Peptides against a protein of PDB entry 2L9B. Designs and how they scored, part 4

Target 1, 91 residues: chain A of PDB entry 2L9B
Amino acid sequence: ANFLSQKFPELPSGIDVNINMTTPAMMISSELAKKPKEVQLKFLQKFQEWTRAHPEDAVSLLELCPQLSFVTAELLLTNGICKVDDLIPLA
Target 2, 91 residues: chain A of PDB entry 2L9B as posed
Amino acid sequence: ANFLSQKFPELPSGIDVNINMTTPAMMISSELAKKPKEVQLKFLQKFQEWTRAHPEDAASLLELCPQLSFVTAELLLTNGICKVDDLIPLA

## One batch from the design tools (peptide; made by RFdiffusion4, then SolubleMPNN)

Design b1_p28_1_s2 (from b1_p28_1, 12 letters changed)
Fold by OpenDDE base, seed 5:
Structure b1_p28_1_s2 (fold): chain B 91 residues (1-91), chain A 28 residues (1-28)
Amino acid sequence: as target 1 above (91 residues)
Amino acid sequence: DEEKLKEEEEEKKKKKEEEEKKLREEFF
C-alpha cells in the first residue's frame, strides 16, 4: 500500500508536472506562496505538531516527497522563522 | 532630518530583528 494513500486517504490525486518548465518543488512552493502568511504559519505549526507526535511517519513522508524539505525550508526563511545560517548545518 | 531618518531606520531594523527572534524562539 502507498504510504500516502494509507495515512492520508482523502489526499487529492495531484496534477501532472511539466518538468521542462518547472520542478515539483517549485510548483508546491508557488501554491503555498499564494496563501496569506497567517495560513502559511498555521500550516507550519500544524506540520510541526504532527511531526513531533508522529516522527516516523514524518520521516517517511519526507523520504517519499523530498520536495517538501525544500518547501519547508523556504517557508521557514520567507516567514522569518529561520535565517539562512540556521539551515546551513542541515545542507 | 538625516539624523532623525537614520534613527527611525535603526529602530525599524531593531523591531524587525526582535520579531524574527521571537518567531525563532517560538519555533525551536
Scores: peptide ipSAE 0.022, ipTM 0.372, DockQ to the pose 0.734
Fold by OpenDDE base, seed 4:
Structure b1_p28_1_s2 (fold): chain B 91 residues (1-91), chain A 28 residues (1-28)
Amino acid sequence: as target 1 above (91 residues)
Amino acid sequence: DEEKLKEEEEEKKKKKEEEEKKLREEFF
């Protein structure tokens, strides 16, 4: 079994990505962007709360799925929570 | 009235900036 599925048993199977047409990060971002802003903000809030409660698991998830870091940054930027200058010191 | 339009745009800009500020303050 995939280590990711073992660590995160509630994780969906995912979708195949044509790397020549798009990246996993772009696909995730596009799917999130289809959701209303309020839903995106609630997602970010829940993800923030979960990250605070499970910091080791959050680090592991972001290491295994580095595309999620990009998506998180994009959601923060697009919703006006962060500016680019806020993220530069963290990169 | 050009002055009323400017005031309305400035108020809209202030409201948006206040909302973004609030989101930043809640996140950090």
Scores: peptide ipSAE 0.028, ipTM 0.381, DockQ to the pose 0.570
Fold by OpenDDE base, seed 1:
Structure b1_p28_1_s2 (fold): chain B 91 residues (1-91), chain A 28 residues (1-28)
Amino acid sequence: as target 1 above (91 residues)
Amino acid sequence: DEEKLKEEEEEKKKKKEEEEKKLREEFF
């Protein structure tokens, strides 16, 4: 947690998750799914651009927060941007 | 007309698939 906040000082405070009822990945996915499609697409675009500009930081973030990889994959699939076959090489 | 409704739903489906295809082409 401390390393993550130091590396990404702009990171907002997280919310607690009841681990007996849900997972962090499910919580993030649920919160993103509540957003309009336009907001989801804007997130994907910004994340793509940021990843291209800062690949080392993107790797570090995804290593520390693997739930974000799950959410990204889900958003790509649910918005018809990717098919399952497009993600297989990343597994 | 049920046939007309079916045609409209198929057209809507086709339009959605075309939009998704466009998004894929823009993303990759």
Scores: peptide ipSAE 0.029, ipTM 0.386, DockQ to the pose 0.590
Fold by OpenDDE base, seed 2:
Structure b1_p28_1_s2 (fold): chain B 91 residues (1-91), chain A 28 residues (1-28)
Amino acid sequence: as target 1 above (91 residues)
Amino acid sequence: DEEKLKEEEEEKKKKKEEEEKKLREEFF
């Protein structure tokens, strides 16, 4: 947690997940479903732009926060941007 | 009426597919 905050000082604190009550995947899916499609697409656009500008930081972030990879994959699939076959080489 | 409803559903499906295709082409 401290290393993430040091490497990414602008990173939101996030929320804790009680694994006895729910799974991280269920929590993520629930939170994403609350957002309008336009907001989801805007997030993907900004994340894409940032990733292209900061590839080393993007790799580090995704390694440290695997839940973000899940978020990205779900958004890409749900919005019809990617097919499952497009993500297989990236797994 | 059933034929018109089916045509409207097919048109909506086609429009959605075109939008998803466009998003895919812009992303990759």
Scores: peptide ipSAE 0.031, ipTM 0.390, DockQ to the pose 0.543

Design b1_p28_1_s3 (from b1_p28_1, 13 letters changed)
Fold by OpenDDE base, seed 4:
Structure b1_p28_1_s3 (fold): chain B 91 residues (1-91), chain A 28 residues (1-28)
Amino acid sequence: as target 1 above (91 residues)
Amino acid sequence: SEEEKLKKLEEEKKKKEEEEEKKRKEFF
């Protein structure tokens, strides 16, 4: 947790998930769905650009925050950029 | 000809599918 905050100072603190009421995946999907498609695509583009510019940091972030991989996959699928079959080889 | 129209429709569908696949490949 300390490493993440130091490396990514702009990272929000996050919220706890009550697994008896919901799942992290459901929460992520819900939060993403609240954003307009244009905002979702813009976020994805910015993340893609940042990842290409900072590949090592991106790998570290995705390793420490695997939920971000889910976010990315969800955005790709819901916006029709990818099909499920496109992601299977990457899993 | 109805056959020509059907052929054109199939070609358009194929072209659209290829374009979508190309866009996906370009994204990755």
Scores: peptide ipSAE 0.022, ipTM 0.359, DockQ to the pose 0.354
Fold by OpenDDE base, seed 3:
Structure b1_p28_1_s3 (fold): chain B 91 residues (1-91), chain A 28 residues (1-28)
Amino acid sequence: as target 1 above (91 residues)
Amino acid sequence: SEEEKLKKLEEEKKKKEEEEEKKRKEFF
């Protein structure tokens, strides 16, 4: 957590997930559902732009925070940007 | 007429599909 904060100072601290009551996937889905589609798409756009500007950091972030990969995949699918077949090669 | 409504619905569906495809192409 400290390493993540140092490497990504703009990244907010995560929250612990009680796996006995929910799963990270469920939490992510719930939080995403709270945001309107416009906000979701804006997030994707900003994340994509950041990834293009900082490809090495993006790889590191996704390695350290695999939940973010789930977020991205779900946003891409639910907003009709990607199909499942588009993501299969990345699995 | 019902036929005109159906035609309009299909046209709207086609427009939405084109818009979504455009969005996908712009994203990648």
Scores: peptide ipSAE 0.044, ipTM 0.390, DockQ to the pose 0.487
Fold by OpenDDE base, seed 5:
Structure b1_p28_1_s3 (fold): chain B 91 residues (1-91), chain A 28 residues (1-28)
Amino acid sequence: as target 1 above (91 residues)
Amino acid sequence: SEEEKLKKLEEEKKKKEEEEEKKRKEFF
């Protein structure tokens, strides 16, 4: 939490998920679908560049926010950047 | 003729797969 606040001071609060109505995965998919493809690709590009420049911070972020790994995987798959077989070795 | 067409189609598919694989590798 301290790391996130320090590196991303403008990070909004998360939202609660009612698991009786939906799953976290479905919620993430829904939120991503609200963004235009151009915005999704720009996010991937910026995140990739930042990760390359700050690998230690990137690891920490993904450890603290495992849902972000799901987001990344979904964006890679839905935008045709990766195939399922590309991600299987990482699961 | 049909065998040659099938072979060309298979080669084209292979080339497309190689190109897509290259793009994926370039992304990472």
Scores: peptide ipSAE 0.025, ipTM 0.366, DockQ to the pose 0.406
Fold by OpenDDE base, seed 1:
Structure b1_p28_1_s3 (fold): chain B 91 residues (1-91), chain A 28 residues (1-28)
Amino acid sequence: as target 1 above (91 residues)
Amino acid sequence: SEEEKLKKLEEEKKKKEEEEEKKRKEFF
């Protein structure tokens, strides 16, 4: 079994993106915006805690699912936790 | 006065910026 199957057996299938109508980034942004701010912050907190406890697994996850980096960056920016300048060193 | 109103607005903006900075420092 691969890493994702082992660590996240409940992971749902991805969703196709119609490239003529939208982009993956736009779709992610739209879906995130549908969630209450409380839910967004809860996700950030849990992801932060998990990342600190399992840094090696976190790196592997972000390599396999790079869209999670975009998700995290957007949540940090839109919730006023980071400015763009805070993220530049990570680019 | 308009000057006092402007000062108040600038103080409110400054306070907001300080709160945001605090939030960033607490997160990192």
Scores: peptide ipSAE 0.039, ipTM 0.380, DockQ to the pose 0.648

Design b1_p28_1_s4 (from b1_p28_1, 13 letters changed)
Fold by OpenDDE base, seed 5:
Structure b1_p28_1_s4 (fold): chain B 91 residues (1-91), chain A 28 residues (1-28)
Amino acid sequence: as target 1 above (91 residues)
Amino acid sequence: KEEEERKKRLEEEEKKKKEEEELRKKFF
């Protein structure tokens, strides 16, 4: 959306998702899976640091892009950082 | 007491299941 691009000018344009075949979350998951675990963890670390430094922007981003919350959760789970039960209360 | 504890456990499991469902709805 235009607002997203204005608020986050360095965001990539992204790609279209065929919702009949997949979900945005599944697409993101597939792209993340192509990255080494070290890269995934580095992303997670930087995103966590950024979120702490920019809480207002982080809230706005996660509200506009709920799929990014899924990505974060998936990275936490797949890398053994937390369990599913740790995430359920955050719904 | 045991019946009450079982009922409480069931209610907690149903609550957890609902929270998980809401989480899935947000992401998928």
Scores: peptide ipSAE 0.026, ipTM 0.337, DockQ to the pose 0.039
Fold by OpenDDE base, seed 4:
Structure b1_p28_1_s4 (fold): chain B 91 residues (1-91), chain A 28 residues (1-28)
Amino acid sequence: as target 1 above (91 residues)
Amino acid sequence: KEEEERKKRLEEEEKKKKEEEELRKKFF
């Protein structure tokens, strides 16, 4: 098992992505965008709560899966939670 | 009629702005 699976045993098995056609970030974003706004907001809420409870694990996850940072930013922007300028200081 | 329509648009814009602000307060 890879480090990610050991650290996050609750994660489902991933799928291969054809990087010539899409990126993992775009794939995840597209799947999330299919969900109702309420579901997206619930995801963000739960992810925020989890991040607050497990900040070191959250950092590790985002370092291992930088595509997740992109997805999170996109969800924040598309739902009007923040503006692009709000994210610049964090980059 | 035009004034009432402008007033309605402004009210809708203010409502949307308030909703976005409440979301910002919730997540940040």
Scores: peptide ipSAE 0.043, ipTM 0.430, DockQ to the pose 0.566
Fold by OpenDDE base, seed 2:
Structure b1_p28_1_s4 (fold): chain B 91 residues (1-91), chain A 28 residues (1-28)
Amino acid sequence: as target 1 above (91 residues)
Amino acid sequence: KEEEERKKRLEEEEKKKKEEEELRKKFF
Protein backbone atom coordinates (compact mmCIF):
# COMPACT_ATOMS: atom_id res chain seq x y z
CA ALA B 1 0.00 0.00 0.00
CA ASN B 2 1.27 3.45 -0.97
CA PHE B 3 1.11 5.82 2.01
CA LEU B 4 0.50 8.74 -0.32
CA SER B 5 -2.44 7.02 -1.99
CA GLN B 6 -3.87 6.04 1.39
CA LYS B 7 -3.65 9.58 2.74
CA PHE B 8 -4.87 11.14 -0.51
CA PRO B 9 -7.34 8.64 -2.00
CA GLU B 10 -8.45 11.09 -4.69
CA LEU B 11 -4.89 11.72 -5.87
CA PRO B 12 -4.26 10.70 -9.49
CA SER B 13 -2.30 7.47 -9.89
CA GLY B 14 0.57 9.33 -11.51
CA ILE B 15 3.35 7.61 -13.42
CA ASP B 16 6.12 5.30 -12.39
CA VAL B 17 9.59 6.82 -12.20
CA ASN B 18 12.63 4.91 -13.36
CA ILE B 19 14.87 5.74 -10.42
CA ASN B 20 17.89 4.39 -12.28
CA MET B 21 17.58 7.18 -14.84
CA THR B 22 16.18 10.08 -12.85
CA THR B 23 14.64 11.12 -9.54
CA PRO B 24 11.02 12.18 -9.04
CA ALA B 25 12.25 15.67 -8.13
CA MET B 26 14.26 15.98 -11.34
CA MET B 27 11.36 14.70 -13.43
CA ILE B 28 8.85 17.11 -11.93
CA SER B 29 11.32 19.99 -12.13
CA SER B 30 12.01 19.22 -15.78
CA GLU B 31 8.33 19.06 -16.69
CA LEU B 32 7.53 22.28 -14.84
CA ALA B 33 10.46 24.08 -16.47
CA LYS B 34 8.93 23.27 -19.87
CA LYS B 35 5.81 25.22 -18.93
CA PRO B 36 5.42 28.98 -19.48
CA LYS B 37 6.13 31.22 -16.51
CA GLU B 38 2.41 31.98 -16.24
CA VAL B 39 1.64 28.29 -15.77
CA GLN B 40 4.38 27.95 -13.14
CA LEU B 41 2.99 30.92 -11.23
CA LYS B 42 -0.54 29.53 -11.50
CA PHE B 43 0.69 26.27 -9.99
CA LEU B 44 2.31 28.14 -7.10
CA GLN B 45 -0.83 30.22 -6.57
CA LYS B 46 -3.08 27.16 -6.45
CA PHE B 47 -0.64 25.34 -4.20
CA GLN B 48 -0.55 28.34 -1.84
CA GLU B 49 -4.35 28.50 -1.73
CA TRP B 50 -4.62 24.77 -1.12
CA THR B 51 -2.02 24.79 1.68
CA ARG B 52 -3.91 27.59 3.43
CA ALA B 53 -7.19 25.70 3.15
CA HIS B 54 -5.71 22.30 4.12
CA PRO B 55 -2.68 22.93 6.35
CA GLU B 56 -2.61 19.47 7.93
CA ASP B 57 -2.91 17.72 4.58
CA ALA B 58 -0.26 20.06 3.16
CA VAL B 59 2.19 19.06 5.90
CA SER B 60 1.42 15.39 5.31
CA LEU B 61 1.86 15.77 1.55
CA LEU B 62 5.23 17.50 1.91
CA GLU B 63 6.42 14.89 4.41
CA LEU B 64 5.37 12.03 2.13
CA CYS B 65 6.49 13.75 -1.07
CA PRO B 66 9.72 15.68 -0.33
CA GLN B 67 10.36 16.02 -4.06
CA LEU B 68 7.43 18.44 -4.13
CA SER B 69 9.16 20.64 -1.55
CA PHE B 70 12.27 20.68 -3.72
CA VAL B 71 10.34 21.63 -6.84
CA THR B 72 8.37 24.31 -5.02
CA ALA B 73 11.55 25.87 -3.64
CA GLU B 74 13.12 25.76 -7.10
CA LEU B 75 10.15 27.50 -8.70
CA LEU B 76 10.09 30.16 -5.99
CA LEU B 77 13.80 30.89 -6.46
CA THR B 78 13.94 30.73 -10.26
CA ASN B 79 10.91 32.99 -10.66
CA GLY B 80 12.33 35.56 -8.25
CA ILE B 81 9.48 35.08 -5.77
CA CYS B 82 11.92 34.59 -2.91
CA LYS B 83 15.61 34.55 -2.12
CA VAL B 84 17.57 31.77 -0.46
CA ASP B 85 17.50 33.74 2.80
CA ASP B 86 13.70 33.69 2.74
CA LEU B 87 13.72 29.88 2.80
CA ILE B 88 16.24 29.47 5.64
CA PRO B 89 13.59 29.83 8.40
CA LEU B 90 11.61 27.03 6.76
CA ALA B 91 14.53 24.57 6.71
CA LYS A 1 23.50 55.10 -28.81
CA GLU A 2 25.54 53.32 -26.14
CA GLU A 3 24.14 55.63 -23.45
CA GLU A 4 20.58 54.97 -24.65
CA GLU A 5 21.17 51.21 -24.56
CA ARG A 6 22.64 51.54 -21.06
CA LYS A 7 19.61 53.53 -19.93
CA LYS A 8 17.23 50.98 -21.47
CA ARG A 9 19.01 48.09 -19.70
CA LEU A 10 18.79 49.94 -16.39
CA GLU A 11 15.06 50.56 -16.88
CA GLU A 12 14.51 46.87 -17.71
CA GLU A 13 16.41 45.82 -14.57
CA GLU A 14 14.35 48.20 -12.42
CA LYS A 15 11.14 46.86 -13.98
CA LYS A 16 12.24 43.26 -13.31
CA LYS A 17 13.14 44.13 -9.71
CA LYS A 18 9.71 45.70 -9.19
CA GLU A 19 7.94 42.66 -10.66
CA GLU A 20 9.93 40.33 -8.38
CA GLU A 21 9.08 42.48 -5.36
CA GLU A 22 5.36 42.34 -6.20
CA LEU A 23 5.61 38.56 -6.54
CA ARG A 24 7.29 38.34 -3.11
CA LYS A 25 4.46 40.40 -1.61
CA LYS A 26 1.93 38.07 -3.23
CA PHE A 27 3.43 34.80 -1.98
CA PHE A 28 4.67 35.86 1.48
Scores: peptide ipSAE 0.051, ipTM 0.451, DockQ to the pose 0.565
Fold by OpenDDE base, seed 3:
Structure b1_p28_1_s4 (fold): chain B 91 residues (1-91), chain A 28 residues (1-28)
Amino acid sequence: as target 1 above (91 residues)
Amino acid sequence: KEEEERKKRLEEEEKKKKEEEELRKKFF
């Protein structure tokens, strides 16, 4: 947590997840499903742009926050942008 | 009428497929 905050000082602290009742993945899936498709696609666009601009930081962020990899994969799949087979080589 | 409805459904599916392909091109 400290390293993440140091590397990404503008990142919000987030909230704790009750892992006894739900998983971060389930919570993320639920929250994403509440967003309009346009908002989901805008997120992907902005995340892609940021990743291209900051590739080293993006790698570090995804290593520190594997839930973001899940988010990205889910958004790609649910919006028909890619298929599961497209992601298998990256897992 | 049934043939026209079938044709319309096919055109809608092709349109959807094209929209998904164009969407894919934006991200990859």
Scores: peptide ipSAE 0.047, ipTM 0.431, DockQ to the pose 0.509

Design b1_p28_2_s1
Fold by OpenDDE base, seed 2:
Structure b1_p28_2_s1 (fold): chain B 91 residues (1-91), chain A 28 residues (1-28)
Amino acid sequence: as target 1 above (91 residues)
Amino acid sequence: SARLEQAKKNLELMNKKIDEYLEKLKKE
């Protein structure tokens, strides 16, 4: 079973992510989760600002490092911001 | 390409949901 299936056993069967992206995402998310909420907030704010200021670079980054999308997904799911159905576009 | 379009969709979704996440963090 992949990380998402382990962490979220109630995932719909139609949602699947590549393990090679999920595992790095797990590691990154784990490190971020160790930081204070204030640090997490600042990071997300700065990252979002950067993506809006540099949309082409942001898209390129997600192409090169698709695991970043799954890092965000995991954070959102873990914190109860999203349901798994909300993140179907990532799959 | 499909990969490019997926990245664009992912970015849009991420930014939308980050907004919600930031609001939650502000309340904690």
Scores: peptide ipSAE 0.363, ipTM 0.826, DockQ to the pose 0.566
Fold by OpenDDE base, seed 3:
Structure b1_p28_2_s1 (fold): chain B 91 residues (1-91), chain A 28 residues (1-28)
Amino acid sequence: as target 1 above (91 residues)
Amino acid sequence: SARLEQAKKNLELMNKKIDEYLEKLKKE
């Protein structure tokens, strides 16, 4: 079993995205941006809570899937929270 | 490793920006 299967056992199987760094993030961010602000807020809150409760797993996840940083980044950009220059460290 | 350190920095930045985002959403 890989890391994702171990830490996210309820993750639907068989969902594939291309290996491009940004395309998966673009798809996820686009879908999230279509949801109500309440849903977006809840998603971010739950994700943040998980990272704080499991920091070692969160770091491992970002090592394996650096695209996730861009998911959050694009959501923040879409909502006007920051400018592109603020996210240079993610590159 | 470089990847590990980058992941740690990214996590820190993400959480910082998420905090800012949540505050903005609450004020809208």
Scores: peptide ipSAE 0.356, ipTM 0.823, DockQ to the pose 0.623
Fold by OpenDDE base, seed 1:
Structure b1_p28_2_s1 (fold): chain B 91 residues (1-91), chain A 28 residues (1-28)
Amino acid sequence: as target 1 above (91 residues)
Amino acid sequence: SARLEQAKKNLELMNKKIDEYLEKLKKE
């Protein structure tokens, strides 16, 4: 089974994630999760500010590095912010 | 392109959820 199916058994069957992207995303998320919440907060704040200041570049970044979306999703899922249904747009 | 539109949607979703995450972190 793919990463999402294993991690979230209640995930709709139609959601599939490219395993080649998932592995790097998992590792990045794991490293971020090791950081103190204060560091995570600052990271997300600065990243969000940058995306809002440079939306075209931000879109290009996500277009070139779609795994970043899964990094964020994993972090948000781990912290109980996202629900499995929130992942549907990513897949 | 479809990939471009997907990136735009993902960015919107990420920023929305980051807002929620930041609020949660500030409360903890």
Scores: peptide ipSAE 0.356, ipTM 0.824, DockQ to the pose 0.546
Fold by OpenDDE base, seed 5:
Structure b1_p28_2_s1 (fold): chain B 91 residues (1-91), chain A 28 residues (1-28)
Amino acid sequence: as target 1 above (91 residues)
Amino acid sequence: SARLEQAKKNLELMNKKIDEYLEKLKKE
């Protein structure tokens, strides 16, 4: 079975995106940013809780889908939490 | 591996920044 489907059975189908870093992150961030702040809050809370409960799976996910780091980064930048220089370690 | 360690570092940083983001959202 596909690793993502096996480890993350609750993932939505999503859409096909080219395998690169910037475009997928921008697309995901844009779609997430269209949701109410309350939805964004809930998403981040649940995601954070999941990563802490399943650290090995979380690390594996980030290895396979490093775009997720940039998705979070874009949300942080958009909301003025930090500047680009603060997120250099993610690159 | 270096790639694995980088992922771990990124996860830690993300969680830290998510905390800050959540606090900001709660204040809105």
Scores: peptide ipSAE 0.362, ipTM 0.826, DockQ to the pose 0.627

Design b1_p28_8_s3
Fold by OpenDDE base, seed 3:
Structure b1_p28_8_s3 (fold): chain B 91 residues (1-91), chain A 28 residues (1-28)
Amino acid sequence: as target 1 above (91 residues)
Amino acid sequence: SAAAAAALAKRKANLELMNEKIDEYLAK
C-alpha cells in the first residue's frame, strides 16, 4: 500500500486522475467551496495540526498528491486568509 | 535532480506559508 493507504486506511476508494495537477486541484477546491466557511476553516485547522505533528508525512503527502498545494492556496485565498501577493514566492 | 529539489523546497515552503497565514488569521 502507498502512503495514503498506510496513513489513511479508512479512506474510500479513489479514482486515478490522468490529467495535470491543476484540474484535479480545481475540482477539489470546487467541492470544498460548496461547504460552509466554518467547515472550510475546520479543514484547514485540522490539516494544520496534522502537518505540524507529522511534518515528514506532510511532505510525503504533497509529493504523492502535488495538486494539494493548489487546493490549500485556493482555500487560503477564497477565505481571505491570505492575498495573492503572499503566494508570489511560491509561483 | 535540481528540479526535484526545487519542487521539494516549494512544497515545504507552501506548508509553512499555510500554517503562518492560518495563525495570523486566527489571531484576528
Scores: peptide ipSAE 0.389, ipTM 0.818, DockQ to the pose 0.539
Fold by OpenDDE base, seed 1:
Structure b1_p28_8_s3 (fold): chain B 91 residues (1-91), chain A 28 residues (1-28)
Amino acid sequence: as target 1 above (91 residues)
Amino acid sequence: SAAAAAALAKRKANLELMNEKIDEYLAK
């Protein structure tokens, strides 16, 4: 079992996506954008809690799934939590 | 490698930035 299967044993099977980073991020972001803002914010809060509780695993997750960096950035931008200039140092 | 170290630093910075911005937002 890979990292995701071990750390998230209840994770269901995913769907095939484009191998580049942008397309998967767009797909995930578009699905999240269909949810109420309250759900999007709750997602961010739970992800925040998890990353703080498991910082080494969070780094490993981003290594395995770098598209998540784009997803979180998009959520921050679209919900007005940050502006584009805030993310430039990470480009 | 240097490239791997840079990628690691970027990932850590991204996580920290996200968490800081969320904290700031929730404090409003």
Scores: peptide ipSAE 0.387, ipTM 0.819, DockQ to the pose 0.616
Fold by OpenDDE base, seed 4:
Structure b1_p28_8_s3 (fold): chain B 91 residues (1-91), chain A 28 residues (1-28)
Amino acid sequence: as target 1 above (91 residues)
Amino acid sequence: SAAAAAALAKRKANLELMNEKIDEYLAK
């Protein structure tokens, strides 16, 4: 897979990251990045809790809104929670 | 299909990866 597919492994197979997916995700990530670290972590924690409580709904959400893979990845990366190499094995 | 099953598995694995990394970070 290309660089974007490697970085964002949640993207559907065979679907390129295009402007309609990438730009909204980048905007969301940019806005979140302007918030304090504590707010960003709280967002991740709440999303984590929801995905654990509703795993099938979480999968459905990612199918419906694949842009969220970019948002989640960027939050993990920018907060130092993981590095790019951690995501590559899922490509 | 095999492709659909692989996509589902990948999405689930990515969610688990996220959750694991968050857990590791919070445990520090």
Scores: peptide ipSAE 0.381, ipTM 0.813, DockQ to the pose 0.587
Fold by OpenDDE base, seed 2:
Structure b1_p28_8_s3 (fold): chain B 91 residues (1-91), chain A 28 residues (1-28)
Amino acid sequence: as target 1 above (91 residues)
Amino acid sequence: SAAAAAALAKRKANLELMNEKIDEYLAK
């Protein structure tokens, strides 16, 4: 929480998610899936750029918000960027 | 712990995988 507030000072307060990790990831992915493909790809590109520019922060973010790993995986799969077999090593 | 190290390794690998796949996609 402190990490997010420090690195992203303009983040909203957010909502506590008191359910399992899978459901939040599904909800996030569902909302992203409602966006045009171009928006989804732009999101991935911007996230890619940020992770490359801030690799340590990226790792910390995923540790704090592990649901994001599911979201990125889902985006890759649904947009045909990768196959399920590509993600097996990470399971 | 070993579990923590494995989790960290997976997170790093996931980021790298994402970046590689995006690069490949954009190169098409």
Scores: peptide ipSAE 0.392, ipTM 0.821, DockQ to the pose 0.596

## One batch from the design tools (peptide; made by RFdiffusion4, then SolubleMPNN)

Design b1_p29_4_s2
Fold by OpenDDE base, seed 1:
Structure b1_p29_4_s2 (fold): chain B 91 residues (1-91), chain A 29 residues (1-29)
Amino acid sequence: as target 1 above (91 residues)
Amino acid sequence: MNEQLKRDLLELLRKASKGVQKALKLYYP
């Protein structure tokens, strides 16, 4: 197992992303869109639960895996959970 | 609730802002 599996055994599953493309952002968005909305929301909810239980590890995960920050932001936006203005201060 | 979900995950993104910045650099060069 890689270091992610070892360090973050409770990491939510269900969203696989291939970022090894010419247009990574577009590919990530496309892959996310393949998942039903209920699956996307379930992923966010499981991630929320894990974040509450492991707040410091959650920060480390997003810093080590920037693709997961993108996934989180994209899913919040596309599911109407937050607005673009909510993310601008984070950039 | 979606409101609490919003607050929790936005706060996480804020705390991990370096990850957000790195993501933008990598995916929106």
Scores: peptide ipSAE 0.573, ipTM 0.880, DockQ to the pose 0.681
Fold by OpenDDE base, seed 2:
Structure b1_p29_4_s2 (fold): chain B 91 residues (1-91), chain A 29 residues (1-29)
Amino acid sequence: as target 1 above (91 residues)
Amino acid sequence: MNEQLKRDLLELLRKASKGVQKALKLYYP
């Protein structure tokens, strides 16, 4: 019904923010860390593939859902795929 | 391959830099 659902029909439902967490960033990091490393890497790989197939939509998704930029960066860092210096020019 | 994964996703983040900037403002105000 809204723009996001129309543009990204297979976008999964969001989850409630844990109101007991200090910051949204901490909440996201905590939730990501609950996933096995294999699942985290699988997500990145699937996201990579989808980005190749839908480059413009991928950009739109990250611009409309900045949380996903955080997720992507967090997973790249915590899995040792990139370094902080790689992200500095992006902001 | 992790190197290609790195390059692809960093490039995506670069192209969506406005989203990155928003993310920083939202989560690190």
Scores: peptide ipSAE 0.573, ipTM 0.884, DockQ to the pose 0.749
Fold by OpenDDE base, seed 4:
Structure b1_p29_4_s2 (fold): chain B 91 residues (1-91), chain A 29 residues (1-29)
Amino acid sequence: as target 1 above (91 residues)
Amino acid sequence: MNEQLKRDLLELLRKASKGVQKALKLYYP
């Protein structure tokens, strides 16, 4: 199995972050999961916009808050925006 | 629209590779 399949077998359907992530990550993921896909997509779009406006800060944010990189990846997968193969090179 | 979203956010993840690696370690150290 590839790295993502090995480490994240529940992707792209999602991982129960309540088990493996920090409290902040748990909160973020749980809150997002409670929202309709349209709202999740809107979140990604707003994040995209912010990233474009603040590219350096966005990188810093994800490096300092790794849970956000996971959440971003998870939402991209679960909303069919990217595939697992798109994430493998990042792992 | 989703393609550009995909590209932008994957690029962000690429640039924040340290965060990605850390994220992986959070789940499976």
Scores: peptide ipSAE 0.587, ipTM 0.871, DockQ to the pose 0.459; fails the geometry check
Fold by OpenDDE base, seed 5:
Structure b1_p29_4_s2 (fold): chain B 91 residues (1-91), chain A 29 residues (1-29)
Amino acid sequence: as target 1 above (91 residues)
Amino acid sequence: MNEQLKRDLLELLRKASKGVQKALKLYYP
């Protein structure tokens, strides 16, 4: 097993990008939209809880897997939890 | 209602800002 699998054994497998999508961002947004908003919110809440329990590992995970930063930002925006102005300083 | 959730996850994104910047570059080239 590689470092990521060993350090984060609960991390699910990725999925292939839909060849019909124009950009990876569109693909991610499309896949997220397949989940009900209640499920999306529950995911964010569980991620919040895990981050509180493992703050350093959470940072490492997002640094090692940039796509997870995108997912987090996208879910915050689409569920009205944050605004674009909240993300501008992070870019 | 979700202010603490917002604060916690935005703070996480801030701490992992290099990952955020890399993500934006990769997904919005």
Scores: peptide ipSAE 0.573, ipTM 0.884, DockQ to the pose 0.754

